# Designs tried in a protein design run: peptides against a protein of PDB entry 3JWR. Part 65

Target 1, 323 residues: chain A of PDB entry 3JWR
Amino acid sequence: TRELQSLAAAVVPSAQTLKITDFSFSDFELSDLETALCTIRMFTDLNLVQNFQMKHEVLCRWILSVKKNYRKNVAYHNWRHAFNTAQCMFAALKAGKIQNKLTDLEILALLIAALSHDLDHRGVNNSYIQRSEHPLAQLYCHSIMEHHHFDQCLMILNSPGNQILSGLSIEEYKTTLKIIKQAILATDLALYIKRRGEFFELIRKNQFNLEDPHQKELFLAMLMTACDLSAITKPWPIQQRIAELVATEFFDQGDRERKELNIEPTDLMNREKKNKIPSMQVGFIDAICLQLYEALTHVSEDCFPLLDGCRKNRQKWQALAEQ
Target 2, 298 residues: chain A of PDB entry 3JWR as posed
Amino acid sequence: TRELQSLAAAVVPSAQTLKITDFSFSDFELSDLETALCTIRMFTDLNLVQNFQMKHEVLCRWILSVKKNYRKNVAYHNWRHAFNTAQCMFAALKAGKIQNKLTDLEILALLIAALSHDLDHRGVNNSYIQRSEHPLAQLYCHSIMEHHHFDQCLMILNSPGNQILSGLSIEEYKTTLKIIKQAILATDLALYIKRRGEFFELIRKNQFNLEDPHQKELFLAMLMTACDLSAITKPWPIQQRIAELVATEFWEQGDQVGFIDFVCTQLYEALTHVSEDCFPLLDGCRKNRQKWQALAEQ

## One batch from the design tools (peptide; aimed at target 1 K194 G283 A287)

Design b2_p20_8_s4 (made by RFdiffusion4, then SolubleMPNN; from b2_p20_8, 10 letters changed)
Fold by OpenDDE base, seed 5:
Structure b2_p20_8_s4 (fold): chain B 323 residues (1-323), chain A 20 residues (1-20)
Amino acid sequence: as target 1 above (323 residues)
Amino acid sequence: SEDLEELEELLAKAAAAAAA
């Protein structure tokens, strides 16, 4: 395609020029082509292209395929969300110095997972899929959409001309796919709630050890969640704009719940309760976000900007809730 | 799922506490 030719021939700017090492990064000003260039830079600077002998054209095609398999009519869970998740992962690995704590296969898997974790998202949560008796709800009992996202990821990876993992041995390939699956499934916030207590307790007791395979898996899951939720850490103008996108998607779901399922939506999904957004954001930060970024900062102090951003946004939302 | 319902309840409680 012309798009592939343009991407493959383009000069890829440095990570410094693209500002993709910054936790304060925003994609709002970037074209789709520029987001793809950023993605190439992430793979290159993490040494993934060299270490796993990726062909440039194949990587370009894969990126474009991933982007194409996000829906354009979804307000928040689109390519830009996946791209921002991957950028936060890149920043956490580089600026946050998490790269030195992980294997190359784990880094490869996390980056692929971050870009792929919401593939073909429909703008509705697992609860809606379940209650609407969608065919996907018959295939999977838990983490319905996350299983679908992984299936889409696997489909793309196996598509002709998109096989970025062809340079891996059979064992490396199997390991990578296992980690990708676990990482994508970990983005189910319900699973995060279920598992986070173990992680926080390990940190609190100073018993956290990345050399333990179970704790490594747990950490990768927490890191994925931290990147997936990283919008809450962004500078206030960026956070506020993203919160509007999230609210739009949630309200669209709520409208569909009323129309299609004849149910009253929860406050989070209820357009009529827009005035509760600030207080709900404070509640979300307190219940879900703060402890995670605190724990991540304990693992690597260089991740502090995420925690600091989260705290600052809590203050901003609290001020709005008091008006 | 039970986990999702639990999450929704947790979020609702957190929102209520913040409004309080």
Scores: peptide ipSAE 0.023, ipTM 0.650, DockQ to the pose 0.832
OpenDDE base, seeds 1, 2, 3, 4: peptide ipSAE 0.023, 0.023, 0.023, 0.023; ipTM 0.653, 0.647, 0.650, 0.647

## One batch from the design tools (peptide; aimed at target 1 N125 S127 G283)

Design b2_p21_3 (made by RFdiffusion4)
Pose (drawn by RFdiffusion4):
Structure b2_p21_3 (pose): chain A 298 residues (1-255, 281-323), chain P 21 residues (1-21)
Amino acid sequence: as target 2 above (298 residues)
Amino acid sequence: FDYTEFETEMMEEIERLAEEA
């Protein structure tokens, strides 16, 4: 509660000061309070704060709530992951220049979604919770964890003093939630795979076009995956260390080149055809693929 | 949806691509 006092009264530094405009950004050295501040700057500089009548008091409580609903004991899938994703999402809209390509309702939804796309993640994949017959698997059909991440995000938005959406017309609120649901579900790697082929062709055939309502919401799913694992596009020292965490969390459940080829370069290449200014992601991606390949050969 | 099969297929494809690399 004091954490709210201190936060809801601190000056939010500029985006330039926070270097959150950068695809090469890192959080290793930021405090907890600082990361929440960057998030406020994100909402502010995307005009989400003013166009949706958000009170500084409410947004702060909500951000803090999401922070406390990520598990600390979880190796990689903790708050810093949700943060590093939203920052990548933020950097994509700004420096990658996509904000000029989509509505205010969509931008707000993507940010809220990127922040909460893994809420309460217990450090285990959908495959495991299904095989172990976790009650969550009994409750949800497909995309089990991602359904849960959303159930949580919504639970928090309905919490008192957390209705950062309270300023929306009922119609606005209604469709924003629809997009948020779609965004969070799209971070299921299975859906990314079962859908990407369709998108990779519209790109390949120089046919892809945003105006098309459907082609757009497909891209929105592809954008979510693009930020969800943007960590693979980081400078080597960072990718080196964050790969260490994904490493431990996986080995805890058990108790890189093939993946980048299978999952990543394919995607970031497509994102750049859609937006050239998004190339740094593709560059950093193959750059790390280069270092992992060299290590694989010892 | 069967994630166990899915993960198996995905892992096999990753290993194949890693061998080709």

Design b2_p21_3_s1 (made by RFdiffusion4, then SolubleMPNN; from b2_p21_3, 10 letters changed)
Fold by OpenDDE base, seed 1:
Structure b2_p21_3_s1 (fold): chain B 323 residues (1-323), chain A 21 residues (1-21)
Amino acid sequence: as target 1 above (323 residues)
Amino acid sequence: FDYVAFEKELLEKIKELQEQA
């Protein structure tokens, strides 16, 4: 395609020029081409292209395929969300110095997972899928969409001309797929809530050890969630705009719930309850986000900007909730 | 766990879902 030709021929700017190592990064002003260029830079600077012998054209095609398999009519869970998740992962690995704690296969898997974790998202949550009796709900009993996202990821990875993992041994390939699957599934907040207690307890007791395979898996899951939720850490103008996108998507779901399922949506999905957004954001930060970024910062102090951003946004949302 | 075999099964399921869409 013309898009592939343009991307493959383009000079990829440095990570510094693209500012993709910054936790404060914003994609709002970037074209789709520029987001693809950023993605190439992430793979390159993490040494993934070299270490796993990726062909440039194949990587370009894969990126474009991933982008294409996000829906444009979804307000939040689109390519830009996936891209921002991956950028946060990149920043955490580089600026947050987590790269030094992980294997190349883990890094490869995490980056692929971050980009792929919401593939073909339909702008509705698992509860909606279940209640609407969607065919996907027949395949999976829990984490329905996350399983679907992984399925889409796998489909793309095996599509002709998109096989960025062709340079891996069979064992490396198996390991990578395992980690990708685990990472994508970990983005189900229900699983996060279920597992986070173990992680926090390990941190609290100073027993956290990345050399333990189970703890490594747990950490990768927590890191994925931290990147997936990283909008909450962004500078306030960025956070506020992203929160509006999230609210738009949730309200669209709520509207569909009323129309298609004849149910009253929860406050989170209810357009008529938009005035509760600030207080709900405070609650979300307190219940879900703060402890995660505290724990992550404990693992790597260089991740503090995520925690600091989260704290600052809590103050901003609290101020709005008091008005 | 044979992830290669699992991958093939997943691809088949994906195709089935695509046919139903």
Scores: peptide ipSAE 0.025, ipTM 0.528, DockQ to the pose 0.018
OpenDDE base, seeds 2, 3, 4, 5: peptide ipSAE 0.017, 0.023, 0.017, 0.024; ipTM 0.483, 0.511, 0.499, 0.523

Design b2_p21_3_s2 (made by RFdiffusion4, then SolubleMPNN; from b2_p21_3, 11 letters changed)
Fold by OpenDDE base, seed 5:
Structure b2_p21_3_s2 (fold): chain B 323 residues (1-323), chain A 21 residues (1-21)
Amino acid sequence: as target 1 above (323 residues)
Amino acid sequence: FDYVAFAEELAARIAALAEQA
């Protein structure tokens, strides 16, 4: 395609120029082409292209395929969300110095997973899928959408001309897919809540050890969640704008719940309760986000900007909630 | 609006979902 030709021929700017090592990164000003260029730079600077012998054209095609398989009519869970998740992963690996704690296969898997973790997202949560008796709810009992995202990821990875993993050995390929699956499934917030206690306890007791395979898996899951939720850490103007996108999507779901399911939506999904957004954001930060970024900072102090951003935004939301 | 109560409710709801998973 013309798009592929343009991307493949384009000069890829440096990570410094693209600012993709910054935790404060924003994609708002970037074109789709520029987001793809950023993605190429992430793979390159993480040494994934070289180490796994990726063909440039194949990588370009894969990126475009991933982007194409996000829906444009979804307010938040679209390509830009996936891209921002991947950028946060890149920043955490580089600026946060987590790269040195992980294997190349783990890094490869995490980056692919971050870009792929919400593929074909429909703008509704698992609860809606279950209650609507969607066919996917018959296929999977738990983490319905995350299983679907992984299925989409696998489909793309196996599509002709998109096989960025063709340079891997059979064992490396199997390992990578396993980690990708685990990472995508870990983005189910329900699973995060279920598992985070173990992680926090290990940190609290100073018993956390990445050499333990189980703890490594747990950490990768927590890291994925940290990147997936990283919008909450962004500078206030960016955070506020993203929160509006999230609210838009949630309200769209709530509207559908009323129309399609004849159900009164929860406050989070209820357009009529938009005045509760600030307090809900505070609640979300307290219940979900703060402890995660605190724990992550304990693993790597260079991830502090994520925690600091989260704290600052909590203060901003709290101030709005008090008005 | 009691944001603390909301946070607790949210946590409880998510935890319940996690138990089903």
Scores: peptide ipSAE 0.034, ipTM 0.672, DockQ to the pose 0.063
OpenDDE base, seeds 1, 2, 3, 4: peptide ipSAE 0.032, 0.030, 0.036, 0.033; ipTM 0.666, 0.645, 0.678, 0.662; seed 3 fails the geometry check

Design b2_p21_3_s3 (made by RFdiffusion4, then SolubleMPNN; from b2_p21_3, 11 letters changed)
Fold by OpenDDE base, seed 4:
Parts: C-alpha cells; sequence; structure tokens
Structure b2_p21_3_s3 (fold): chain B 323 residues (1-323), chain A 21 residues (1-21)
C-alpha cells in the first residue's frame, strides 16, 4: 500500500527528536505516520530489530496492521491509547531503567503487548459485553475483551508479511507468546485488583525478587497496568484532555446501557453526573493508581516521574472537586 | 464510585466462573 511504502521509505527520527523517552510525552500533535515512526524507533532503540533480525518492511507492515485493527469510532480505546501505552512502556524501560532488569524476550513481549493490548476494542467494558450477551461473551467466561485482544494480536503476528517474530527460535517464540498473553490479560483491571496485593506486600517486606519466575510474571503484569493507566501521570493539560476522552467513552457506554440494556448506569458512566468527575478521579487515583506507581518507583527509582505526575494530578483533581 | 469494590466484585465473579469452567 501507499501507506506502507511511505512508512518503509521514511527516515526514522531519533528517540530524542521524537521525545519518546519522556514520561511527559504527548501524541496529540502527531500524525498517524509519526506514531508509526515512533513505534519503529521504540523497536530499534530497544535492540529488538537487531537482536531478533526483524525485516524493516515486515515491522512496518505489522505496525500498520496493528493500527488498522483499532477502531476509529471509539473515543479513548483506540490506536492512540495503545500507542501511548507502548510509549510509556518504552520510557519505563529506557528512562526508568527497567530494561536492565528484563530479558530481551520479555522486552519484546511487553512492547508487542502494549501496542496490541486493546485490539478491536469496542468502547465498552467486559461487564457490558457480558450483559449484552455478545457472541464474545459466549467464547470467553472472564476477561472477555482481553482474550479477544490477544486473539487479534496472534492473528496479526501470524499474518503473511506481518511475522515480526519469524527470527525467533521455537522456544523463544513460545516464551514470547506466553508473556504477550499474560501481559494483555493483565490489563483487565479486575485481575490487577486481585493480584496487586501480593506485589505490594513483597515490596513492603523487601522480599521482591525478579529472579523468582512467579514474581517476574507478577511484575510484568503490574508494569503493563502502570503503562495502561499512565494517562493519569501526564502533565495536567494532557491528563485533563485524556480524562475527557475517557469520560466521553464511558458516557457513551452509559447511554447504551440505558437504551440497549434498560439499566441505570453507574456514576462513572452517567453523563448526568459529569460534575462528579473530579471527585471520581481522586477516588480512582487513591484506590487504583498511587500505590502502583509507588511500588513501581520502589523497584526502579527512575520511574519517579510517573508517581510524581500522578500525585500532581491528584492535587489538580482535588482542587476541582472542592469547587 | 468505589473503584476497589467494583473491581473486587468483578474479580470474585471471574474467580467463580473460572472455578466452574
Amino acid sequence: as target 1 above (323 residues)
Amino acid sequence: FDYVAFAEEMAAKIAELAAKA
């Protein structure tokens, strides 16, 4: 395609030029082509292209395929969300120095997972899918969308001309897919809540050990969630804008819940209660985000900008809630 | 809105479904 030709022929700017190492990164000003260029740079600078012998054209095609399989009519859970998740992962790996704690296969898997974790998202949560008796709810009993996201990821990875993992051995391939699956499934917030206590306790007791395979898996899950939620860490103008996108999508779901399911939406998804957004954001930060970024910062102090950003945004939301 | 309570409820439902599957 013309798009592929343009991408494959383009000079890829440095990570410094693209600012993709910054935790404060924003994609608002970037074209779709530029987001693809950023993604190429992430793979290159993480040594994934070289170490796993990726062909440039194949990588370009894969990126475009992933982007194509996000819906444009979804306010938040679209390509830009996936891209921002991956960028946060890249920043955490490079600037946050988590790269030094992980294997190349784990890094490869995390980056692919970050980009792929919401493939074909429909702008509604698992509860809606289940209650609407969608065909996907018949295929999967839990983490419905996350299983679907992984299936889409696998489909793309196995598609002709998109096989960025073709340079891997059989064992490396199996390992990578396992980690990708676990990472995508970990983005189910319900699973995060279920598992985070173990992670926090290990940190609190100074018993956290990445040499333990179970703890490694747990850490990768927490890192995925930290990147998935990273909008809450962004500079206030960026955070506020993203919060509007999230609210739009949630309110759209709430409207559908009323119309299609004949139920009253929760406050979070009720556009009539939009005045509660600031207080709900404070609650979200306190209940879900702060402890995660505290723990992540404990694992790697260079991830502090994520925690600092989260704290600053809590203050901003609290100030709005008091008005 | 209690995010923790909601997520815990969902986690419990998931665990129940997983046990039955």
Scores: peptide ipSAE 0.031, ipTM 0.605, DockQ to the pose 0.047
OpenDDE base, seeds 1, 2, 3, 5: peptide ipSAE 0.022, 0.030, 0.030, 0.029; ipTM 0.560, 0.598, 0.617, 0.597

Design b2_p21_3_s4 (made by RFdiffusion4, then SolubleMPNN; from b2_p21_3, 12 letters changed)
Fold by OpenDDE base, seed 2:
Structure b2_p21_3_s4 (fold): chain B 323 residues (1-323), chain A 21 residues (1-21)
Amino acid sequence: as target 1 above (323 residues)
Amino acid sequence: MDYVAFAKEMAEKIAALQQQA
């Protein structure tokens, strides 16, 4: 395709030029082509292209395939969300120095998972999928959308001309897929809530050890969530804009809940409760985000900008809630 | 929204579904 030819022939700017190592990164001014270039740079600078012998054209095609399999009519859970999740992962690995704590296979899996974790997202949550009796709800008992996202990820990875993992041994391939699946499934916030207590307790007791396979898996899950939610850490103007996108998507679901299911939506998804967004954001930060970024910062102090950003945005939202 | 309550409810639903499977 013309798009593939353009991407494959383009000079890929440095990570410094693209600012993709910055926790404060914004994609707002980037074209789709530039987001793809950023993604290439992430793979290159993490040594994934070299270590796993990726062909440049195959990587380009894979990136474009992933991007294509996000819906354009979804306000928040689209390619830009996946891209920002991956960028946060890259920044956490590089600037946050987490790369030094992980294997190359884990890094490979996390980057693929970050880019793929919301593939074919429909702009509705698992609860809606269940209540609407969607066909996907018959396939999976829990984490319905996350299973679907992984299935889409696997489909793309196995598609002709998109096989970026072809240079891996069979054992490396199996390991990578296992980690990708675990990472994507971990983005179900319900699973995060279920598991986070163990992680926080290990941190609190100074018993956290990445050499333990179970604790490693737990950490990767927490890191995925931290990147998935990283919009809450961004500079205030960026945070506000992303919050508007989230609200738009949630309100669209709420409208569908009224129309299709004849139910009153929760405040979070109720367009009529737009005035509660600031207070709900404070509640979200307190209930979900703060402890996670505190724990992550304990694992790597260089991740502090995420925690600091989250705290600053809490103050901003609190000020709006008091108006 | 009580995000803690919501998340707990979802976690319980997941746990229940896992037990039934």
Scores: peptide ipSAE 0.023, ipTM 0.572, DockQ to the pose 0.049
OpenDDE base, seeds 1, 3, 4, 5: peptide ipSAE 0.022, 0.021, 0.020, 0.023; ipTM 0.413, 0.600, 0.575, 0.605; seed 5 fails the geometry check

Design b2_p21_4 (made by RFdiffusion4)
Pose (drawn by RFdiffusion4):
Structure b2_p21_4 (pose): chain A 298 residues (1-255, 281-323), chain P 21 residues (1-21)
Amino acid sequence: as target 2 above (298 residues)
Amino acid sequence: EANEQKWYEEGKNYALSLIQS
């Protein structure tokens, strides 16, 4: 509660000061309070704060709530993951220049979604909770964890003093939630795979076009995956360390080059055809693929 | 080239192990 007092009264530094405009950004050295501040700057500089009548008091309580609903004991899938994704999402809209390509309702949704796309993640994949017959698997059909992450995001938005959406017309609120649901579900790697082929062709055939309502929402799913694993596009020292965490969390459940080829370069290439200013992601990606390949050969 | 293919299959299998059946 004091954490709210201190936060809701601190000055939010500029985006330039926070270097959150950068695809090469890192959080290793930020405090907890600083990361929440960057998030406020994100909402502010995307005009989400003014265009949706958000009170500083409410947004702060909500951000803090999402922070405390990520598990600390979980190796990689903790708050800093949700944060590093939203920052990548933020950097994509700004420096990658996509904000000029989509509505205010969509931008708000993507940001809220990127922040909460893994809420309460217990450090285990959908495959494991299904095979271990976790009650969550009994409750949800497909995309089990991602359904849960959303159930949580929504639970928090309906919490008192957390309705950062309270300023929306009922129609706005209604469709924003629809997009948020779509965004969070799209972070299921299975859906990314079962859908990307369609998108990779519209790109390949120089046919892809945003105006098309459907082609757009597909891209929105591809954008979510693009930020969800943006960690692979980081400078080597960072990718080296964050790969260490994904490493431990996976081994805990058990108790890189093939993946980048299979999952990543294919995607970031497509994102750059859609937006050239998004190339740093593709550059950093193959750059790390280069270092992992060299290590794989010892 | 053989190693690259082998590594590709390992990464592919790893990615698929993360997915719900």

Design b2_p21_4_s1 (made by RFdiffusion4, then SolubleMPNN; from b2_p21_4, 14 letters changed)
Fold by OpenDDE base, seed 5:
Structure b2_p21_4_s1 (fold): chain B 323 residues (1-323), chain A 21 residues (1-21)
Amino acid sequence: as target 1 above (323 residues)
Amino acid sequence: AEREEQLRAEGEAFALSLLEE
C-alpha cells in the first residue's frame, strides 16, 4: 500500500527528537505516520529489530495492521491509547531503567502487548459485553475483552507479511506468546485488583525478587497496568484532555446502556453526573493508581515521574472537587 | 476529614464495581 511504502521509506527520527523517552510525552500533535515512526523507534532502541532479526517492511506492515485494527469511532480506547501505553512502556524501560531487569523476550512481549492490548475495542467495558449478551460473552466468562484483544493480536501476528516473530525459535515464540497473553489479560483492572495485594506485600516486606518466575510474571502484570493507566500521570493539561476522552467514551456507554439495555448507568458512565468527574478521579487515584506507582518506584526509583505526576493530578482533581 | 472519607468511599466503591465485571 501507499501508506506502507511511505512508512518503510521514511527516516525514523531519534528517540530524543520524538521525546518518546519522556514520561510527560503527548501524542496530540502527532500524525498517524509520526506515531508509526515512534513505534519503529521503540522497537529499534530496545534492540528488538536486531536481536530478533525483524525485517523493516514486516515491522512497518505489522504496526499499520495493529493501528488499522483499532476503531476510529471509539473516543479513548483507540490506536492513540495503545500508542501511549507503548510509549509509557518504552519510557519505563529506558528512562525508568526497567530494561536492565528484563529479558529481551519479556521486553518484546511487553511492547507487542502494549500496542495490542485493546485491539478492536468497542468503547464498552466487560460488564456491558456481558449484559448485552454479546457473542464474545459466550466464548469467555472472565476478562472477555482482554481475551478478544489477545485473539486479535494473535491474528495479526500470524497474518501474511505481519510475522514480526518469524526470527524466533519455537521455544522463544511460545514464551513470547505466553507473556503477551498474560500481559494483555493483566490489563483487566479486575485482575489487577485481585493480584496487586501480593505485589504490594512483597514490596513492603522487601521480599520482591525478579529472579523468581512467579514474581517476574506478577511484576510484568503490574507494569502493564502502570502503563495502561499512565494517562493519570501526565502533565495536567494532557491529563485533563485524556480524562475528557475517557468521560466521552464512558458517557457513550451509559447512553447505550439506557437505550439498548434499559438500565440506569453508574455515576461514572452517567452524562448527567459530569460534575462528579473530579471526585471520581480522586477516588480512582487513591483506590487504583497511587499504590501502584509507589510500588513501581520502589522497584525502580527512576519511575518516580509517574508517581509524581499521579500525585500532582490528584491535587488538581481535588481542587476541582472542592469547587 | 468528612470529604476525604467520602472520596475514599467513592474510590472503594469504584474498585468494587470493577470486581463485579
Scores: peptide ipSAE 0.025, ipTM 0.714, DockQ to the pose 0.567
OpenDDE base, seeds 1, 2, 3, 4: peptide ipSAE 0.026, 0.011, 0.029, 0.025; ipTM 0.699, 0.406, 0.729, 0.691; seeds 1, 2, 3, 4 fail the geometry check

Design b2_p21_4_s2 (made by RFdiffusion4, then SolubleMPNN; from b2_p21_4, 12 letters changed)
Fold by OpenDDE base, seed 2:
Structure b2_p21_4_s2 (fold): chain B 323 residues (1-323), chain A 21 residues (1-21)
Amino acid sequence: as target 1 above (323 residues)
Amino acid sequence: SEREQQLFEQGKAFALSLLEE
């Protein structure tokens, strides 16, 4: 395609020029082509292209395929969300110095997972999929959408001309896919809530050890969640804009719940309760986000900008909730 | 404060709603 030709022929700017190492990064001013260029730079600067012998054209095609498999009519869970998740992962690896704590296969898996974690998202949550008796709800009992996202990821990775993992050994390939699957499934907040207590306790007791395979898996899951939720850490103008996109998608679901399912939506998805957004954001930060970024900062102090951003946005939302 | 606790409880309810329970 012309798009592939343009991308493959383009000079990829430096990470410094693209500002993709910054935790304060915003994609708002970037074209789709520029987001693809940023993604190439992430793979290159993490040494993934060299270490795993990726062909440039294959990587370009894969990126475009991933982007194409996000829906354009979904307000929040689209390519830009996946791209921002991956950018936060890149920033955490580079600026947050987490790269030095992980293997190249883990880094490869996390970056692929971050870009792929919401593939073909429909703008509705697992509860809606279950209640609507969608065919996907018959395939999976738990984490329905996350299983679907992984299935889409696997489909793309195995598609002709998109096989960015073709340079891996069979064992490396199996390991990478395992980590990708675990990372994508970890983006189910229900699983995060179930598992986070173990992680926080290990940190609190100073017993956290990345050499333990179970603790490594736990950390990768927490890191994925931290990147997935990273919009809450962004500078206030960016945070507000993203919160509007989230609210739009949730309200669209709530509207569908009324029309299609004949149910009253929860406050979160109720357009008529838009005035509760600030208080809901404060509680989301307190209940879900703060401890995660505190724990992540304990693992790597260079991740502090995420925690600081989260705290600052809590203050801003609290001030709005008090009006 | 009572207000902070109220906001926390509202946000906790929000968080629980995100968990689809």
Scores: peptide ipSAE 0.022, ipTM 0.650, DockQ to the pose 0.597
OpenDDE base, seeds 1, 3, 4, 5: peptide ipSAE 0.032, 0.026, 0.024, 0.029; ipTM 0.716, 0.694, 0.668, 0.646; seeds 1, 3, 4, 5 fail the geometry check

Design b2_p21_4_s3 (made by RFdiffusion4, then SolubleMPNN; from b2_p21_4, 10 letters changed)
Fold by OpenDDE base, seed 3:
Structure b2_p21_4_s3 (fold): chain B 323 residues (1-323), chain A 21 residues (1-21)
Amino acid sequence: as target 1 above (323 residues)
Amino acid sequence: SAREQELFEQGKAFALSLLQE
């Protein structure tokens, strides 16, 4: 395609030029081509292209295929969300110095997972899928959409001309897919809530050890969630704009719940409850985000900008909730 | 504070709504 030709022929700017190492990064001003260039830079600067012998054209095609398999009519859970998740992962690995704590296969898996974790997202949650008796709800009992996202990820990875993992051994390939699956499934916030207590307790007791395979898996799950939720850490103007996209998608679901399921939506998804957004954001930060970024900062102090951003946005949302 | 607790509960409900996602 013309898009592939343009991407494959383009000079990829440095990570410094693209600012993709910054936790404060925004994609709002970037074209789709520029987001793809950023993604190439992430793979390159993490040494994934070199270490796993990725062909440039194959990587370009894969990126464009991933982007294409996000829906454009979804307000938040689209390519830009996946791209921002991956950028936060890249920033956490580089600026947050997490790279030195992980294997190349883990890094490869996390980056692929971050880009792929919401593939073919429909702008509705697992509860909606379940309540609508969608065919996917018959295939999977838990983490319905996350299983679907992984299936889409696997489909793309195995598609002709998209096989970025072709340079891996069979064992490396199996390991990578296992980690990708675990990482995508970990983006189910229900699983995060179930598992986070173990992570926080290990941190609190100073017993956290990344050399333990179980703790490593737990950390990768927590890191995925931290990147997935990273919009809450962004500078206030960026955070506020992203919160509007999230609210738009949730209200669209609520409208569908009324129309298609004949149910009253929750306050979060109720367009008539827009005035509750600030208070809901404060509660979300307190219940979900703060402890995670605190714990992540304990693993690597260089991740502090995520925690600081989250705290600052809590203050901003609190001020709005008090008006 | 009671207000912070209310906000926490609302955020938890939000989170749970996200979790129900």
Scores: peptide ipSAE 0.029, ipTM 0.677, DockQ to the pose 0.669
OpenDDE base, seeds 1, 2, 4, 5: peptide ipSAE 0.028, 0.029, 0.027, 0.028; ipTM 0.665, 0.654, 0.655, 0.653; seed 5 fails the geometry check

